# Peptides against a protein of PDB entry 7PB4, part 5

Target 1, 105 residues: chain A of PDB entry 7PB4
Amino acid sequence: KMLNIKEYKEKLLSTLGEFLEDHFPLPDRSVKKKKKNIQESSVNLITLHEMLEILINRLFDVPHDPYVKISDSFWPPYVELLLRNGIALRHPEDPTRIRLEAFHQ
Target 2, 218 residues: chain B of PDB entry 7PB4
Amino acid sequence: DALQMAVGYFEKGPIKASQNKDKTLEKHLKTVENVAWKNGLASEEIDILLNIALSGKFGNAVNTRILKCMIPATVISEDSVVKAVSWLCVGKCSGSTKVLFYRWLVAMFDFIDRKEQINLLYGFFFASLQDDALCPYVCHLLYLLTKKENVKPFRVRKLLDLQAKMGMQPHLQALLSLYKFFAPALISVSLPVRKKIYFKNSENLWKTALLAVKQRNR

## One batch from the design tools (peptide)

Design b1_p8_2_s4 (made by RFdiffusion4, then SolubleMPNN; from b1_p8_2, 6 letters changed)
Fold by OpenDDE base, seed 5:
Structure b1_p8_2_s4 (fold): chain B 105 residues (1-105), chain C 218 residues (1-218), chain A 8 residues (1-8)
Amino acid sequence: as target 1 above (105 residues)
Amino acid sequence: as target 2 above (218 residues)
Amino acid sequence: MLRELIEQ
């Protein structure tokens, strides 16, 4: 059972990976090299694929508290995309935490 | 410079010790408004002020006034737009501010220096079509951004579903007509041959300012 | 939507 879930997870993530990269890529930060002065916090943004992987892992590893804290590595458009499409839900009491919505329905 | 002091005030925020916070804020806001409408703002000033307007640092009234005066002297940096879209997604701005931003983005579209990064945001803009308040302006933005590679079967289905829900809206018809132009095989539905593409005139708020910008950059 | 994402 656990092997099938891991394999299903890997297959899901692999299938989503190409689509997410093609249609929801991270903005290219390469343009930021020239203007030295804005201390834009060099927060390394993760891909949407990596974000989904974190959410899926949390759901499987901690099913009783499947919420992930939104970090600075979470690009706000990705968070909004997941929430708006019902892929993720905010914690009812803590808007800084999100969970994967159970697609099993 | 009075403008630099005003921008610096908004960037640093109100110093706690000022007894006359509201008068100081109004003074700086009027300075920004005056310069923006008269001469336009530099790309750097727009970068700072646009982020402030969308970050929720100030109240909705102040944010609205700042956003209304985001008029370029020459160009707007695409990086400023990418950052702005990020702030919109944080949810600290009002729905009215989001609408105003998309109206601004459409109105100022030709003044954005580059479109490569904005084109990468296509999927995010497309997802915003589901918001009834944003839909007319997002359709207009997508009409400006859409390339052949963006026309996918799933997006066609979503547009047709929106049309089924909302009816034959002029802005949806305009976007669907463009989609049919790029990918006629994906749209079996006979679209009425509309001779005139009609979007809500988002530019009306900035019409005079945009004319002045175009005259200065000639 | 995930189905739409997966079915592509």
Scores: peptide ipSAE 0.045, ipTM 0.860, DockQ to the pose 0.182
Fold by OpenDDE base, seed 2:
Structure b1_p8_2_s4 (fold): chain B 105 residues (1-105), chain C 218 residues (1-218), chain A 8 residues (1-8)
Amino acid sequence: as target 1 above (105 residues)
Amino acid sequence: as target 2 above (218 residues)
Amino acid sequence: MLRELIEQ
């Protein structure tokens, strides 16, 4: 049962990977190196694929608390995309936490 | 200068010690408005102020006024637009601010220096078609952005489904007609031959300012 | 919707 879920997860992520890369790529942040002083901490944004992988992993690893805390690596358009499409749901008491919805039906 | 002081006020926030916070805010807001409508704003000023308007740092009334005066002197940086879309998705701005942003984006589209990064946002804009308040303006934006490579079977299905739900809206018909032009094999449905494409006049708010910008950059 | 994303 766990192997089938893992294989299904891997297949799902693999199939989604190409689609997500083609249609929802990260913008190339040409961070113009201008003024040194504002350490805008270049937070490395993760891909939508990586975000989904985190959400799926959390659902399987911790099914009783399947929520992931939104980090600075989570690009806001990706979070909004997942929420708007019913792929993810915000925690009712903590809007900084989201879970994968598609598997809770 | 007065504009730099005003931009600096919005960027740094109100200094705690000012007894007359509202008067100071209004003074700086009027300074930005006056310069923007008269001369336009530099790309750097738009970068700062656009993010402020969408960040939820100030109230909706202030954010709306800032966004209305995001008029370029010459160009808008595509990076500013990408950052703005990110702020839009954080959910700290009102629905009315989101609508105004898309109207602004359509109106200012020709003044954006590059389109490469904005084209990468195509999927995100397309996903926003589901919002009934945004749909007319997003269709107009997509009409400006759509290339042959963006016309995919799944997007055609979504547009047809949206049309089935919302009816034959002029803005949806305009976008579908463009899709049919790029990929006639994907759209078997006979679209009414509309002689004129009708989008909501999103540009009306900035019409006079845009004419002035075009005259200065000739 | 995830299915629609997947069934492509």
Scores: peptide ipSAE 0.046, ipTM 0.861, DockQ to the pose 0.182
Fold by OpenDDE base, seed 3:
Structure b1_p8_2_s4 (fold): chain B 105 residues (1-105), chain C 218 residues (1-218), chain A 8 residues (1-8)
Amino acid sequence: as target 1 above (105 residues)
Amino acid sequence: as target 2 above (218 residues)
Amino acid sequence: MLRELIEQ
């Protein structure tokens, strides 16, 4: 049962990964290497694939509290995309936490 | 410089001690408006002020006024647009501000220095088509951005579904016609041969300002 | 969207 879930997860993530990379890539922030001291918050943004992986892992690892805290690595457009499409839900009492919506209903 | 002081005020926020916060705000806002409409704003000033307008730092009325005066002197940085889209997704701006932003983005599209990163946002803009208030402006933006590589079967299905829901809207027809041009095999539906593409944005709030910008940069 | 992604 667990192996089948892992395999299904990996297949799902793999299939989604290519699509998400093609259609929802991260903007290349790398261009402005110019040294001006603006604390451009060196926040390393994660891919949408990585974000989904985190959400899926949390759902399986901690099913009684499947919520993930939105970090600075979560690009707001990705969060909004997941929420708008019903892929994720905000915690009712804490808008900084999101969970994967169970697709099995 | 009065403009630098005004921009600095919006960046740093109101200093606690001023009893006349509203008068100070209005003074700085008028300074920005006056410079923007007369001369346009530098790309750096637009970068700062656009983020402020969309961050929810100020009230909707102030944000609307700032966004209305985002008129370039020369160019707008694509990075400013990418940052702006991020702020729109944080949900701290009003629906009216979102509409105004898309109107602004369409109006200022030719003044954006580069479009490579904006083209990467294609999927996010496309996802906003489901918002009835945004749909006309997003269709216009997508019409400007769409390349052959963006025309995918799933997007065609979504546009056709949207057309079935909303009817034969001129802005949807314009976008579908472009999709059919790039990928005729994906669109079996006969589209009415419209000689003229109509987007609701014929009356741009910035029409006079844009003419002035084009004249200054000739 | 996700269903459409999974069904592909």
Scores: peptide ipSAE 0.044, ipTM 0.857, DockQ to the pose 0.146
Fold by OpenDDE base, seed 4:
Structure b1_p8_2_s4 (fold): chain B 105 residues (1-105), chain C 218 residues (1-218), chain A 8 residues (1-8)
Amino acid sequence: as target 1 above (105 residues)
Amino acid sequence: as target 2 above (218 residues)
Amino acid sequence: MLRELIEQ
């Protein structure tokens, strides 16, 4: 049973990965801002695929508290995309936490 | 420079100790407005002020006024637009500010220096079509951005579903006509041959300013 | 949306 869940997860992530990369890529922040010392925290944004992987993992690893805290690595458009499409839900009491919506209903 | 002081005020925010916070805010806002409408703003000034207007740092009235004066002297940086879209998704700006931003984006589209990164946001803009308030302006934006590679079967289905829900809206018909042009095999439905494409005139707010910008950059 | 994503 657990193996089938892992395989299903991997297949789901693989199938989604290509689609998400094609249709929702990260913007290239690679404009070399010359080193003016403003610590714009070089927060490495994660891909939408990686974000979904985190959410899926949390749902499986901690099903009683399946919420993930939104970090600075979470690109706001991705968060909005997941929420708007009902793929994720905000925690009712903590808007900084999101969970994967259980597709099983 | 009065403009630099005004921009710096908006960046740093109101110093807690000023008794006349509202008067100071109004003074700096008027300075930005006057320069923007007279001469336009530099790309760097737009980068700063656009992010401020969308960040929720100030109230809706202030944000609206800032956004209305985001008039370029020459060009708008694509990076400013990408950052702005990110701020829109943080949810700290009002629905009216979002509408105004899309109107601004359409009106200023030709003044954006590059389109490569904006085109990568195509999916996000397309996802915003379901917002009834944004839909007319997003259709116009997508009409400007759409390439053949963006026309996919699932997007065609979504547009047809939206048409079924909302009726034959002129802006939606314009976008569908463009989709049919790029991928006629995906759209079997006969679209009315519209001689003229009609979008909501987003430029009306900036018409005079945009004419002045075009005249200065000739 | 996920179904639409998967049914491709």
Scores: peptide ipSAE 0.045, ipTM 0.854, DockQ to the pose 0.120

## One batch from the design tools (peptide)

Design b1_p9_1 (made by RFdiffusion4)
Fold by OpenDDE base, seed 2:
Structure b1_p9_1 (fold): chain B 105 residues (1-105), chain C 218 residues (1-218), chain A 9 residues (1-9)
Amino acid sequence: as target 1 above (105 residues)
Amino acid sequence: as target 2 above (218 residues)
Amino acid sequence: ALVDMVLAL
């Protein structure tokens, strides 16, 4: 049972990977780092695929607290996309936490 | 410069706990409005002020007024638009601000310096079609952005599903007609031959300003 | 379900 779920997860993520990259790519940050010494923490944005992987992993690894904290690596359009399509839900008491919606509960 | 002081006020926030916070805010807002409508704003000023208007730093009334005066002197940076879309998705702006942004984006589309990064946002704009308040303006934006490569079977299905839900909306029919032009094999449905494409006049708010910008840049 | 939702995007 757990193996089949992992395999299904991997197959799902692999199948989605190309689709997500083609249709929801990250914008090219043409931000020329002007060398001004402000530690603009160059927060690396993760892909939508990586976000989904994190959410799926959390659901399987910690099913009693399946929520992931939204980090600065989470591009806001991706978060909104997941929430708007019902793929993810916000925590009712903590809007900084999201979970994968388990359609099969 | 009065404009630089006004932009700096919005960027940095109020420096002094002055009892006249509202009067100072109104003074700076009027300065931005006057310059924007008379001369347009520099791309850098639009970058700063557009992000402020969408970040939720100020109240909805202020954000709406800022967004209404996002009139370029010459060009708008595509990077400003990409950042703006990110701010829209943070959920700190009102639904009315989102509608106003899409109206602005359509109205100012020709003044955006490049389209490469905006074209990468195609999927996100397309996903916004399900918002009934945004749908008319998003259809117009997509009509401006759509290339043959964007016309996919799943997007055709989604547009037909939206048409089934919402009825034969003029803006949706315009987008479907463009999709049929690029990919006739994907749309078997007979679309009514519309002699005129009708979108909501998003430009009406800026019509006079846009004419002035086009005259200055000729 | 998730695939259908993502493909429904």
Scores: peptide ipSAE 0.051, ipTM 0.855, DockQ to the pose 0.048
Fold by OpenDDE base, seed 3:
Structure b1_p9_1 (fold): chain B 105 residues (1-105), chain C 218 residues (1-218), chain A 9 residues (1-9)
Amino acid sequence: as target 1 above (105 residues)
Amino acid sequence: as target 2 above (218 residues)
Amino acid sequence: ALVDMVLAL
């Protein structure tokens, strides 16, 4: 059962990977290296694929608290995309936490 | 200069000590408005002020006024638009500000220096078609952005489903006609040969300013 | 279901 779930997860993520890369890529932050002083903390944004992987992992690993804290690595357009399409839900009491919606199999 | 002081005020926020916070804000806002409408703003000034207008740092009235004066002297940085889309998704701006942003983006589209990164946002703009308030302006934006590679079967299905829900809207028909041009095999439905593409005139708010920008950059 | 929802993006 667990192996089948992991394999299913990997197959799911692999199948989505190309689609997510093609249609929802991260913008190339041309970090114009030139002017030193603005420590724009180059927060490394994660891909939508990585974000979904985190959410799926949390649902499987901690099903009683399936919420993930939104970090600075979470690109706001991705968060909004998942929420608007009902793929993720905000925690009712903490808007900084989101979960993958339990899609009834 | 007065503009740098005004931009600096919006960027750094009000210094605590002035009893006349509203008068100071209004003075700086008028300075930005006057320069923007007279001369346009530098790309750097637009980058700063656009982020401020969308970040929710100020009230909706102030944000609306700032966004209305995002008139370029020459160009708008593509990076400013990418950052702006991120701010729109944080949910700290009003629905009216979102509508105004898409109107602005359509109106200023030709003044954006590059389109490569904006084209990467195609999927996000397409997802915003389901918002009834945004849909007319997003269709216009997508009409400007759409390339053959963006025309996919799932997007065709979504547009047809949206048309079934909303009816044969002129802006949807315009976008569907472009999709049919790029991928005729994906759209079996006979679209009325609309000789004229009808979008809401998003440019109307900036018409005079845009004419002046085009004259200065000739 | 999840695939269909993500493909429905």
Scores: peptide ipSAE 0.336, ipTM 0.891, DockQ to the pose 0.047
Fold by OpenDDE base, seed 1:
Structure b1_p9_1 (fold): chain B 105 residues (1-105), chain C 218 residues (1-218), chain A 9 residues (1-9)
Amino acid sequence: as target 1 above (105 residues)
Amino acid sequence: as target 2 above (218 residues)
Amino acid sequence: ALVDMVLAL
């Protein structure tokens, strides 16, 4: 049972990975203009694939509190994309927490 | 200079606890407005002020005035646009500010230095088509951005579904016509041959300023 | 359902 859930999760994530990379890539911030020490806050943004993996993992690992706290690694357009399409929901009392919508069919 | 002091005020906030915060704010805002409409702003000034206008640091009235004066002297950095899209998604700006941003983006599109990173945002703009207030301006933006590679079966289905819900909107028909041009096999529906593509005149707010920018860059 | 929703992005 647990193996089948993990395998299903991995297959789901792998199938989504190519689509998400093709259609929703991160902007390349890496244009290193050679000039001075503006510490552009190198916030390591995660991919949409990694974000979905975190949300799916939380739903499986902690189904009674399936909410993930939005970190600085969560690119705002990805969060908005998931929320607008009903893939994720905000916590009703804490807008900094989101969950995967449990499509229990 | 007066402009650097004004930009610095918006970026760093008030240096001194002036009792007259509102008068100081208005003075700096008028300085930015005057320079922007007369000469345009440098790309660096637009980068700073655009982020401020969308960050929710100031009230909606101030943000709206800042965004209305985001007029380039020469070019707008693509990076400024990418950052701006991120701020729009944080939800600290009003719906009216979002509409104004898309109007600005369409109006200023030719002055953006590069399009490579903006093209990567295609999916995010496409997802904004479901917002009725944004839809006319997003269709115009997508009309400017769409390449053959962006025309996918799932996006065609979404546009047709949107047309079924909203009716045959001129801006949606313009985008569908472009999709049919790139991928005729994906759109079996006969689209009316419109001789003229009609988008909402997003440029009307900046028409005089855009003419002045084009004259200075000749 | 989730796959369909993500593929519908």
Scores: peptide ipSAE 0.375, ipTM 0.891, DockQ to the pose 0.048; fails the geometry check
Fold by OpenDDE base, seed 4:
Structure b1_p9_1 (fold): chain B 105 residues (1-105), chain C 218 residues (1-218), chain A 9 residues (1-9)
Amino acid sequence: as target 1 above (105 residues)
Amino acid sequence: as target 2 above (218 residues)
Amino acid sequence: ALVDMVLAL
């Protein structure tokens, strides 16, 4: 049973990964290093796949508090994509926290 | 110069000590507006000001005025558009600002230096079709962006579902016609052959400015 | 599609 859930999760994430990479890739931040000292916060954005993996993991690991804090690695378009499609919900009291919705039905 | 001071004001924000914050704001806003409409703005100035307009740093009235004067001298950087879409998604801008941004993006589309990264945003723009206020402008944007590789079965289904919900909207019909052109096998529905793709050219707020930009770049 | 994929979970 647990193995099947992990395998199903991995297969799901793998299948989602290809789809998400094809249709929702990160913009290539070819930040041409023009030398100007703008501390562009070198925050590496995570993929939508990685974001979903975090959300899924949180749901499985902490089902009573399935909320993930939105980090600076969360690309805002991805967050909005998840929220607009009902894949994720914001915490009612903390808009910086989101949970995976699709698995709670 | 006066423009650099104005841009710097918007970038750095109001210095706390200014008693006449509104007068200073209005002065700098008028400076930006005047230069933008007369000469256009440099790509770097657009990069800064566009992000400010969408970041929610200022009130909706100010953001709207800034966004209305995002007129290029020559080109708009694709990176500015990518960043702008990110800010749009942070949700600190009003619905009216979002609409205005998509109108701007359509109006200025030809002045964007590159399209490769904007094409990667296709899925995000497509996801915005469900917003009734954005839908007409997003359809127009997608009409400009859509390539054969973007025409997928799931997107066809979503467009048909949207058509079932909203009815036969001209902007949606235009996009569906393009989808049918690229992938006729995916669209079994007989689309009325509309000879004129009529996106409501909602009077391009920038019509006069765009003519001037095109004349300067000739 | 993403919704359908996630809802198909």
Scores: peptide ipSAE 0.050, ipTM 0.852, DockQ to the pose 0.168

